# Designs tried in a protein design run: peptides against a protein of PDB entry 7SID. Part 29

Target 1, 151 residues: chain A of PDB entry 7SID
Amino acid sequence: LHMYLMLLKELPGEEYPLPMEDVLELLKPLSNVCSLYRRDQDVCKTILNHVLHVVKNLGQSNMDSENTRDAQGQFLTVIGAFWHLTKERKYIFSVRMALVNCLKTLLEADPYSKWAILNVMGKDFPVNEVFTQFLADNHHQVRMLAAESIN

## One batch from the design tools (peptide; made by RFdiffusion4, then SolubleMPNN)

Design b1_p12_5_s1 (from b1_p12_5, 6 letters changed)
Fold by OpenDDE base, seed 5:
Structure b1_p12_5_s1 (fold): chain B 151 residues (1-151), chain A 12 residues (1-12)
Amino acid sequence: as target 1 above (151 residues)
Amino acid sequence: SLEEQQQAILNS
């Protein structure tokens, strides 16, 4: 886990995007890691904070390549899972804050949710619609972060 | 598949 999280942390940001082939290789183990540590709030927060760099890479890539579609699928699968578990009240506010930051970055890259669509249990949920749900979050800091992201 | 991967997270 530590080695994988370190690799995610060291991923180049928006200034220096990685080739999509490299992004895809990094995303392949992600679902397995999330499956093992989904009940650890601190690990989930760390994962969500680190994948912010991946979102930035996905938003600046060639959207027509097979590797791009595959990488987007791998990433959105995990975000969809975290969102679903959030609706089931499995995550504390600090994890929800990190998730809102991921969704904010997705909206910046894809404001109309052309590709940023969460598929959960066979149903599609555009991120622009999902994001509005956090405006009614039970924790005031989450509501404030969501409101600031829209403005 | 992606569906199976997501289900593994949700059921873990």
Scores: peptide ipSAE 0.778, ipTM 0.973, DockQ to the pose 0.909
Fold by OpenDDE base, seed 3:
Structure b1_p12_5_s1 (fold): chain B 151 residues (1-151), chain A 12 residues (1-12)
Amino acid sequence: as target 1 above (151 residues)
Amino acid sequence: SLEEQQQAILNS
C-alpha cells in the first residue's frame, strides 16, 4: 500500500503529464486497494488526495482513445464508489473534502461532463450534478469548499 | 469488469 501511494503522490502534475498508458497501469490496482481499505478514513483521504494528479493527466491527454476511455473508466469507477458510500454516510468530513477536490478537478477538465460521468449501480450521474449536492453537505467546511469551487 | 470492481468496493 505505502509504495503504491508513494507512486501516486509523485505523479507529474498538469504541467508535465504522463503517457496515458502509464496512467492506465497506475489505475489498474486502484479499485483493489480501495476495496481493502475503504473502512480506513485516513487511507481513503490519502488516496483521494493523491489521485488528483491522475485527474490532471486524464484531462490533458487525447492520445490512444481506447486507453483513454479505459483509464477514465477505471478512475470514475472508484470515484463513483466513494460518492455512493458518502451518500450512505460512511465517510467523515475530511474524506468528503478530498472527494470534492477530485470532483472540482474533474469539472475543470470536463466542464460539460462529456466523459466525467459517474456510473453507480447501472445509473449515470454527470459530475456537475453530483458536485451540486455537496453545497448542502452537513459539514460547513465541505459546503464552503463546494461553493468556492463554483464561484 | 468495472462493475465487478465497483461492487467489490461497495461490498467490502
Scores: peptide ipSAE 0.780, ipTM 0.973, DockQ to the pose 0.911
Fold by OpenDDE base, seed 1:
Structure b1_p12_5_s1 (fold): chain B 151 residues (1-151), chain A 12 residues (1-12)
Amino acid sequence: as target 1 above (151 residues)
Amino acid sequence: SLEEQQQAILNS
């Protein structure tokens, strides 16, 4: 786990994007790691903070390539799961803050939700629609972060 | 599949 988290942390930001093939390789084990540690709030927070770099890479990539679509699918699958578990009140505010940051970054990269769509249990939820739900979060810091991201 | 991967997270 720690080695994988270190690799995610070392992902270059927007200024130095990785080849999509490398991004895809890093995303392949992500769902498995999340399934093993979804009950660990600190690990989930760390994962969500590190995958912010992946979103930045995806936003600047060629969206017409098969590898890009595959990488997007792997990423959105995990984000969709975290969002669903959030609705089930499985995560504390610090994890929800990290999730909102991921959604904010997605909206910056894809403001019209052309590809940023969460599929959960066979239903599609555009990220812009999902994001507005955090305006009614029980924790004031989560609401504030969501509100600041709108304007 | 992506659906199976997501279900694994949700059911864990």
Scores: peptide ipSAE 0.780, ipTM 0.973, DockQ to the pose 0.899
Fold by OpenDDE base, seed 4:
Structure b1_p12_5_s1 (fold): chain B 151 residues (1-151), chain A 12 residues (1-12)
Amino acid sequence: as target 1 above (151 residues)
Amino acid sequence: SLEEQQQAILNS
């Protein structure tokens, strides 16, 4: 786990994106890692913080390739899961803070949610719609972060 | 599939 998380953390940002093939290879284990540690709040927070680098890479990629679509799918699958579990009140505020940051980064890369759509149990949820829900979060710091992200 | 991967997270 720690080695994998370190690899995610060290991903180049938007300024120096990795080839999509490399991004995809890093994303392939992600869902499995999340399934193993979804009940650990600290690990989930760390995962969400580190996958921010993946979004930066996805935003600068060629969206017409199969690898890009696959990478987007792998990433959005995990974000959708964390969002769903958040709605089920499974995550404390610190994890929700990290999730908001991920959603913010997604919106920066795809402001109109053309590809940034969360599919959860067969239903589609555009990220721009999902993001606004955190403006009404029960924790003041989450609300503040969400509000700051919009401006 | 992506659906199966997501379900694995949700059911874990």
Scores: peptide ipSAE 0.778, ipTM 0.973, DockQ to the pose 0.905

Design b1_p12_5_s2 (from b1_p12_5, 5 letters changed)
Fold by OpenDDE base, seed 3:
Structure b1_p12_5_s2 (fold): chain B 151 residues (1-151), chain A 12 residues (1-12)
Amino acid sequence: as target 1 above (151 residues)
Amino acid sequence: SLEEQQQAFLNS
């Protein structure tokens, strides 16, 4: 886990994107890692903080290949799961704040939710619609973090 | 599949 998290943390941002093939290799184990530690709030927070680099890489990519779609799909699958479990009140505010940061970054990369769509249990949820729900979060810091992105 | 991965996450 720690080695994997280190690799995610060291990913270049939007200014220096990685080849999509490298992004895919890093995304492949992500869902499984999240599954193993879904009940550990600190690990989930750390994962969400580190995958911000992946979001930046996906947003910078101008490729419309199968690899790009696969990378986007794998990432959005994980984010969708975190969002779903958040709705079920499984995560504390610090994890939700990390999730909001991921969603903010997605909206910056895809303001019209052309590809940033969360599919959960067979239903599609555009990130712009999902994001507005955090404006009504029970924790004031989460609401504030969500609100600063629209101002 | 992505659905299987997500389901495993949600049910873990």
Scores: peptide ipSAE 0.694, ipTM 0.960, DockQ to the pose 0.950
Fold by OpenDDE base, seed 4:
Structure b1_p12_5_s2 (fold): chain B 151 residues (1-151), chain A 12 residues (1-12)
Amino acid sequence: as target 1 above (151 residues)
Amino acid sequence: SLEEQQQAFLNS
């Protein structure tokens, strides 16, 4: 886990994107790692904080390539799962804070939710619609972070 | 598939 998290943390951002093939390889184990630690709030927070680098990398890539679509799909699958479990009140505020940051970064990369669409259990949820839900979060810090993202 | 991966995550 720690080695994987370090790789995610060290991933180059928007200024120096990695080849999409490398990004995809890093995303392949992500769902499994999240599954193993889904009940560990601290690990989930750390994972979500580190995958911010992946979003920044995806935003600068060729959206028409197969590898880009695959990478986006892998990432959105995980984010969708975190969002769904958040709706089920499985995560404390610190994890939700990290999720909001991920959603914010997605919106910065795709303001019109052309590709940033969460598919959960066969239903599509555009990230811009998902994001606004956190403006009404029960925790004040989550609401404040969400508000900062749109104001 | 992505759906299977997500399902595993949601039910883990």
Scores: peptide ipSAE 0.693, ipTM 0.960, DockQ to the pose 0.946
Fold by OpenDDE base, seed 5:
Structure b1_p12_5_s2 (fold): chain B 151 residues (1-151), chain A 12 residues (1-12)
Amino acid sequence: as target 1 above (151 residues)
Amino acid sequence: SLEEQQQAFLNS
């Protein structure tokens, strides 16, 4: 886990995106790692904070390649799971804050949710519609972060 | 598949 988290942390920022092939290789283990530590709030927060760099890479990539679609699918699968579990009140506010930041970055890259669509249990949820739900979050800081992201 | 991976995550 620690080695994987270190790799996520050391990813280049928005100014220097990685090749999609490298992003895809990094994303392949992500679902398994999240599954193993889904009940650890601190680990989940850390993962979500680190994958912000991945979101930025996905948003700036060429959308026409098969690797791009595969990488997007891998990432959105995990985000969709975090969102679903959030609706089931499985995560504390700090994890929800990190999730909102991920969703914010997705909306910046895809404001109309053309590709940023969460599929959970066979149903599609556009991120722009999902994001508005956090405006009614029970925690003040989450609502504030969501409101700032909309404006 | 991605669906199977997500289900495993949700049911872990």
Scores: peptide ipSAE 0.691, ipTM 0.960, DockQ to the pose 0.941
Fold by OpenDDE base, seed 2:
Structure b1_p12_5_s2 (fold): chain B 151 residues (1-151), chain A 12 residues (1-12)
Amino acid sequence: as target 1 above (151 residues)
Amino acid sequence: SLEEQQQAFLNS
């Protein structure tokens, strides 16, 4: 886990995007790692914070390549799972904060949710619609972060 | 598949 997290942390952001092939390789084990540590709030927070760099890379890439679509799909699968479990009140506010940051970055890259769509159990949820739910979060810091991201 | 990956995550 530590080695994988370090790789995610060291991933270049928007300023120096990696080839999509490299991003895809890093995303392949992500769902498995999240699954193993789903109940560890600190690990989940750390993962979500580190994958912010991946979101920035996805937003800077050409959306027409197969690798881009694959990378987007793998990332959105994980984000969708985190969102679903959040709806089930499985995560504390610090994890939700990290998730909101990911969603904010997605909206910046895709404000009309052309590709930023969460598919959970066969249903599609555009990120712009999902994001508004955090404006009514039970924790004030989550609400504030969500509100700040709109402006 | 992506669906299988997500299901495994949700059921873990």
Scores: peptide ipSAE 0.693, ipTM 0.960, DockQ to the pose 0.914

Design b1_p12_5_s3 (from b1_p12_5, 5 letters changed)
Fold by OpenDDE base, seed 4:
Structure b1_p12_5_s3 (fold): chain B 151 residues (1-151), chain A 12 residues (1-12)
Amino acid sequence: as target 1 above (151 residues)
Amino acid sequence: SLEEEQQRILNS
């Protein structure tokens, strides 16, 4: 886990995007790691904070390439799971704040949710629609963060 | 599949 988290942390941002092949290699273990540690709030927060860099890389890629679609799919699968578990009240506010930041970054890359669509249990949820739900979050800091992202 | 991966997270 530590080695994987370290690799995610070192992922370059928008200024120096990684080749999509490298992004795919980093994403391959992600779902497994999330599965193993979904009940660990600190690990989930760390994962969500680190995958922000992945979102930035995905936003600069050719949306028509197979590798890009594959990477987007793998990433959105995990985000969709975190969102679903959030709806089930499994995460504390600090994890939800990290998730809001991920969704905010997705909206910056895809404002109209053309590709940023969460598929959970066979249903599609555009990220721009999902994001507005956090305006009604039970925790004031989460509501404030979501509200700041709209303006 | 991606669906199986997501279910693994949700069911873990």
Scores: peptide ipSAE 0.755, ipTM 0.969, DockQ to the pose 0.919
Fold by OpenDDE base, seed 5:
Structure b1_p12_5_s3 (fold): chain B 151 residues (1-151), chain A 12 residues (1-12)
Amino acid sequence: as target 1 above (151 residues)
Amino acid sequence: SLEEEQQRILNS
């Protein structure tokens, strides 16, 4: 776990996007890691903070390639799971704040949710619609963060 | 599939 988290942390930002093949290799273990540690709030927060770099890389990539669509799908699958579990009140405010930051980054890359769509249990939820739900979060810091992210 | 991967997270 720690080695994987370190690898995520060291991922370059949007100014230096990685080849999509490297992004795919990085994403391969992600769902398994989330499955093992979804009940650990600190680990979930760390994962969400580190995958911000993945979002930035996806936003800078050519969306027309099969590898890009594959990486997009693998990433959004995990984000969709975290969002669903948030709706089920499984995460404390610090994890929700990390998720909001991830969604904010997605909106910056895709303001109209052309590709940033969460699919959960066969239903599609555009991120721009999902994001507005955090404006009504029970924790004031989450509401404030969401409000600051509105363009 | 992606659906199966998501279910593993949701059901873990």
Scores: peptide ipSAE 0.755, ipTM 0.969, DockQ to the pose 0.921
Fold by OpenDDE base, seed 3:
Structure b1_p12_5_s3 (fold): chain B 151 residues (1-151), chain A 12 residues (1-12)
Amino acid sequence: as target 1 above (151 residues)
Amino acid sequence: SLEEEQQRILNS
């Protein structure tokens, strides 16, 4: 786990985007890691903070490529899971804040949620609609972060 | 599939 998290942490940001092939390799173990540690709040927060680099890479790629669609799908699968567990009140505010940052980055890349759509249990949830729900979060810091992201 | 991977997270 720690080696994987270190790898995610050391990924170049938007300034130095990675080839999509490298992004795919990084995303492949992500769902497994999330499955193992979804009950650990600190690990989940760390994962969400580190995958921000992946989101930035996804936003700069060719949207029509198969590799891009594959990477987007793998990433959105994990985000959708975190979103669903959030709705089930499984995560504390610090994890929800990290999730909001991910959603904010997605909206910057896809303001109209053309591809940024969370599919959970057969239902589609556009990220722009999902994001709006955090404006009514029970924790004041989450609401503030969400409000700042809209402006 | 992606759906199966998501369910694995949700059911873990």
Scores: peptide ipSAE 0.756, ipTM 0.969, DockQ to the pose 0.921; fails the geometry check
Fold by OpenDDE base, seed 1:
Structure b1_p12_5_s3 (fold): chain B 151 residues (1-151), chain A 12 residues (1-12)
Amino acid sequence: as target 1 above (151 residues)
Amino acid sequence: SLEEEQQRILNS
């Protein structure tokens, strides 16, 4: 886990985007790591904070390539899971804050949710619609972050 | 599949 988290942390942002092939390799273990540590709030927060760089890389690539679609799918699968577990009240505010930041970054990369769509249990949820739900979050800091992101 | 991977997270 530690080594993987370090790799995620050291991933450069949009200033130095990685080839999509490298992004794919980085994403391969992600779902497994999330499944193992979904009950650890600190690990989940760390994962969500680090995958922000992945979103930036995805937004700077050719959206028409098969590798891009594959990477987007793998990433959105994890984000969708975290969102669903959030709805089930499994995560404290600090994890939800990190998730909102991920969704914000997705909206910056894809304002019209052309590819940023969460599929959970066979249903599609555009990120722009998902994001607005955090305006009604129980924690004031989460609501504030969501509200600031809209303006 | 991606659905199976997501389900593993949700059911873990």
Scores: peptide ipSAE 0.757, ipTM 0.969, DockQ to the pose 0.912

Design b1_p12_5_s4 (from b1_p12_5, 4 letters changed)
Fold by OpenDDE base, seed 1:
Structure b1_p12_5_s4 (fold): chain B 151 residues (1-151), chain A 12 residues (1-12)
Amino acid sequence: as target 1 above (151 residues)
Amino acid sequence: SLKEEQEKILNS
């Protein structure tokens, strides 16, 4: 786990995007890691903070390539799961803060939710619609973060 | 599949 998290942390930002092939390799273990540690709030927070760089990479790539679609799908699968578990009140505010930051970054990359769509339980949820739900979060810091992103 | 991967997270 620690080695994987370290690799995610070392992902470059928008200034130096990785080849999509490298992004795909990093995303492959992500779902399994999340399934193993979904009940560990600190690990989930760390994962969400690190995958912010993945979102930035996805936004800078050619959206028409098969590799891009594959990477987007794998990433959105995990984000969708975290969002669903959030609705089930499984995560503390610090994890929800990290999730909101991921959604914010997605909106910056895809403000019209052309590809940023969460599929959960066979239903599609555009990120722009999902994001607004955090305006009513029980924790004031989560509401504030969401509100700042809308302004 | 992506669906199966998501189910692993949701049902773990």
Scores: peptide ipSAE 0.745, ipTM 0.968, DockQ to the pose 0.945
Fold by OpenDDE base, seed 2:
Formats: structure tokens, sequence, C-alpha cells
Structure b1_p12_5_s4 (fold): chain B 151 residues (1-151), chain A 12 residues (1-12)
């Protein structure tokens, strides 16, 4: 786990994006790691904080390549799962904060949710619609972060 | 599949 998290942490951001092939290699284990540690709030927070760099890489790539679509799909699968579990009240505010940051970055890369769509249990949820739900979050810091992202 | 991967997270 720690080795994988270090790899995610060292991933270059928007300024120096990696080839999509390298992004895919980093994303491949992600769902498995999340499944193993979904009940660990600290690990989930760390994962969400580190995958923020992945979002930046995805936003800088050409959207019409197969590798890009694959990477987007793998990433959105995990984000969709975290969002669903959030609705089930499984995560504390610090994890929700990290999730909102991911969603914010997605909206910056795809303001109209052309590709940033969460599919959960066969239903599509555009990120721009999902994001508004955090404006009504029970924790004031989450609400504030969500509100700041709109401005 | 992506569906299977997500299910692993949701049902773990």
Amino acid sequence: as target 1 above (151 residues)
Amino acid sequence: SLKEEQEKILNS
C-alpha cells in the first residue's frame, strides 16, 4: 500500500503531465486498493488527495484516444464508488473534503460534464449535478469548500 | 469490467 501511495504522490500534475500509458499503469491497481481499505478513513483520504494529480493529467490529455477513455473510466469508477459510499454516510468530513477537491478539479477540466460522469449501479450522474449536493453537506467546511468551487 | 471493479469497492 505505502509503495503504491508513494507512486501516486510522485505523479506529476498539470504542468508536467505523464503519458497516458503511464497513467493507466498507475490506475490499474487503484480499485483493488480502494476495495481493501474503503473502511479506513485515513487511507481513503490519502488516496483521494493523491489521485488529484491523476485528474490533472486526465484534463490535459486528448479526449479522443482509447487510452484516455480507459483512464477516465477507471478513475471515475473509483470516484463514483466513493461518492456512493458518501451518500451512505460512510465517510467523515475530511474524506468528503478530499472528494470535493477531486470533483472540483474534474469540473475545472470538464465544466459541462462531457466525460466527467459518475456511473453507479447502472445510472449516470454528471459531476456538475453531483457537486451541488455538497452545498448541503452537514459539515460547514465541506459546504464552504463546495461553495468556493462555484466562484 | 468497470462495473465489476466498482462492485468490489461497494461490496467489500
Scores: peptide ipSAE 0.745, ipTM 0.968, DockQ to the pose 0.917
Fold by OpenDDE base, seed 4:
Structure b1_p12_5_s4 (fold): chain B 151 residues (1-151), chain A 12 residues (1-12)
Amino acid sequence: as target 1 above (151 residues)
Amino acid sequence: SLKEEQEKILNS
């Protein structure tokens, strides 16, 4: 786990995106890691903070390539799961804040939710609609973060 | 599949 998290942390920023092939390799174990540690709030927070770099890479790639669609799908699968578990009250505010940052970054890359659509249990949820739900979060810091992202 | 991967997270 720690080696994987370190690798995610060392991802280049938006100025130097990784080849999509490398992004795919990094995303392959992500769902499994999330499955194993979904009940560990600190690990979930760390994962969400580190995958911010992945979002930036995805936003700079050719949207029409098979590899890009594959990477986007793998990433959105995980984000959709975290969002669903959030609605089920499984995560503390610090994890929800990290999720809001991920959603914010997705909206920056795809403001009109052309590809940033969460599919959970067969239903589609555009990220822009998902994001606005955090404006009514029970924790004041989450509401503030969401509000700051909109304005 | 992506569906199976998501179910692993949701049902873990």
Scores: peptide ipSAE 0.744, ipTM 0.968, DockQ to the pose 0.922
Fold by OpenDDE base, seed 5:
Structure b1_p12_5_s4 (fold): chain B 151 residues (1-151), chain A 12 residues (1-12)
Amino acid sequence: as target 1 above (151 residues)
Amino acid sequence: SLKEEQEKILNS
């Protein structure tokens, strides 16, 4: 786990996107890691904070290839799971803050949710619609972050 | 599949 998290942390930022092939290799173990540590709030927060770089890479992809669609799908699968568990009140505010930051970055890259669509249990949820739900979050800091992200 | 991977997270 720690080695994987370190790898995520060292990922280049928005200014230096990775080739999509490298992004795919990084995403392959992500779902398994999430399944093992979904009940650990600190680990989930760390994962969400680190995958921000992945979101930026996905949003800045120059070519819409099969690898791009595959990477987007793998990433959105995990985000969709975290969102669903959030709706089930499984995560504290600090984890929700990290999730909102991920969704914010997705909206910046895809404002009209052309590809940023969460599919959970066979139903589609465009991120722009999902994001507005955090405006009514129970924690004031989450509401504030969501409000700032829309403007 | 992606569906199966998501289910692993949701049901873990």
Scores: peptide ipSAE 0.743, ipTM 0.968, DockQ to the pose 0.917

Design b1_p12_6_s1 (from b1_p12_6, 4 letters changed)
Fold by OpenDDE base, seed 4:
Structure b1_p12_6_s1 (fold): chain B 151 residues (1-151), chain A 12 residues (1-12)
Amino acid sequence: as target 1 above (151 residues)
Amino acid sequence: LDELLEELEKLL
């Protein structure tokens, strides 16, 4: 876990995107890691904070490539899971804050939610629609963070 | 937390 989190943390930002093949390799264990540490709120928060770099890399890539679609799918699956469990009040506000940051970054990369669509239990939820739900979050800081993206 | 486990098993 530690080494994996370090890799996520050290991922270059938007200015220096990685090849999509490298992004895919990084994403491969992500679902398993999230699942394994799902009960650890701190780990979940850390993961969500670090995968912001992945979102930036995805946004800079050719969206028409198979590898890009694959990477997007793997990433969005994880985000969708976090979102779903957030709706069920399973994560504390700090995790939700990190999730909102991910969603915000997704919207920056894909303002019209062309590819940023969460598929949860067979249903599609565009991130722009998902994001608005956090405007009504129970925690004031989450609402504030969500509102910053609109204003 | 047990419910979280079950939900993630379905989603991930």
Scores: peptide ipSAE 0.036, ipTM 0.689, DockQ to the pose 0.053; fails the geometry check
Fold by OpenDDE base, seed 5:
Structure b1_p12_6_s1 (fold): chain B 151 residues (1-151), chain A 12 residues (1-12)
Amino acid sequence: as target 1 above (151 residues)
Amino acid sequence: LDELLEELEKLL
C-alpha cells in the first residue's frame, strides 16, 4: 500500500501528462486497493487525494484512443463506487471533501460530462448532475467546497 | 452491511 500511494502522489500534474500506457499500469491495482481498504477512512481520503493526478492526466489525453477509454472506465468505476458508498453515508466529511475535489477536477476537464459519467448498478449518472448533490451535504465544509466549485 | 458489501463487489 505504501509504495502504491507513493507512486500515485509522485505523478506529474496537469502540465505534464503521463503516457496512457503508464496510467493504465497505475490503475490496474486501484480497484483492489480501494476494495481492500474501503472501511479505512484515512486510506480512502489519501487515495482520493492522490488520484487527482490521474484525473488531470486523463483530461489532457486524446480521448479517441482505446487505451484512454479503458483508463477512463477503470477510474470512473472507482469514483462511482466511492460516490455510491457516500450516498449510503459510509464516509466521513474529509473523505467526501476529497471526492468533491475529484468531481470538480473531472468537471474542469469535461464540463458537459461527455465522458465523465458514473455507471453504478447498470445506471449512468453524469458527473455534473452528481456534483450538485453535494450542495445539500450535511457538513458545511462540503457544501462550501461544492459551492466554490460551481462559481 | 452484507448487502452493501455484495453491491460493492459488483462495482469494484
Scores: peptide ipSAE 0.039, ipTM 0.686, DockQ to the pose 0.049
Fold by OpenDDE base, seed 3:
Order: structure tokens, then sequence, then C-alpha cells
Structure b1_p12_6_s1 (fold): chain B 151 residues (1-151), chain A 12 residues (1-12)
């Protein structure tokens, strides 16, 4: 697990995009990694901070390939789950901060939410609409980060 | 998605 997290941390970003096949392999164990931790929101924060590299890689890929769609689906499922639990008021502010950074990066890659759409409970939520909700977050640092992202 | 949500809830 430690090795996996370190691998995510050391991944190159937009300057050095990874092959989509490598991105897929990195995403596959993610849910299992989370399942091995119990009541540890620091792990969630760490994962969200590290998957920023994945978002940057997704933005540099050919969106018409099956592998890209698969990677997008897996990644957006993770983000959608974190967002859903945020709406359920289960995450502390530091996790929400990390989530906002992920959403910010998604908007940089897809400003019009053409592919960056969260599907939760059978409903679609474009990331640009989801992002605006954090402008009204209960924690001042989350609001400030969200505001900084649009200004 | 439901399975992922359940797994994430274990971290909360």
Amino acid sequence: as target 1 above (151 residues)
Amino acid sequence: LDELLEELEKLL
C-alpha cells in the first residue's frame, strides 16, 4: 500500500503524460487500496492529492479511444463517490480541499464538462455544476480554494 | 459505484 501511494505521488504530470494503459493499471487497484484502510480520512486526502497526476494525464489523451473512455469512467466513478460522500457530510475539510483540487484540474482539462460528468445514483452531474457548490462550503479554506480556482 | 461507495464509507 505504501509503495502504491508512493508510486502515485511520483508519477509525472502534464509535462510527461503516461500511456493510457499505464493509467488504467494504476486505477484498477484504487478501490482495493481504500478498502484496506478503516476510518482513516488522511488516506482519502492522500489518494485525492496523488490522483491529480491521473487527471492531468487524462486531459492529454485521445478521448476517442476505448482505453481513454475506460480510464475516464473509472476515475470519474472514484471522484463521484467522494463527491457523494461529501454531500452526505462525511468528509472533513482536508478531504474536501483535495477533492476541490481534483475538480479544478478536471475543469482545466474539460472546461465545458463534455466528458467530466459524475454519474451518481443513476444521475448525471457535470463537474462545472458540481464545482460551484464548494463556493458555499461550510469551511472557509474550502470556499477560498474554490473561489481561487475561478478567479 | 455502490461497491465503491461502500468501500469508501469504511474510511469514514
Scores: peptide ipSAE 0.041, ipTM 0.747, DockQ to the pose 0.077
Fold by OpenDDE base, seed 1:
Structure b1_p12_6_s1 (fold): chain B 151 residues (1-151), chain A 12 residues (1-12)
Amino acid sequence: as target 1 above (151 residues)
Amino acid sequence: LDELLEELEKLL
């Protein structure tokens, strides 16, 4: 876990995008790591904070390539899972804050949700629609972060 | 916790 988190943390952002092939290799264990530590709120928060760099890399790549679509799919599966479990009231506000930051970054990269679509239980949810739900979050800081992102 | 496990197995 620590080695993987370190790799995620050190991933360059928009200024130094990695080849999509390298991003794919980094994403492969992500779902397994998230599943294994799903009950650890601190680990989940850390993961979500680090994968912000992945979103930045995805937005700077060739969106028409097969590798890009594959990377997007793997990433969005994890984000969709966190969102769904948030709806089930499984995560504390600090994890939800990190998730909102991920969604915000996705919207910055894809304002019209052309590729940023969460597939949960066989249904598609565009991130722009998902994001607005956090305006009604029970925690004031989450609501504030969501509201500030829209303005 | 059991519910969380079941939900993750469906999504991940």
Scores: peptide ipSAE 0.039, ipTM 0.689, DockQ to the pose 0.052

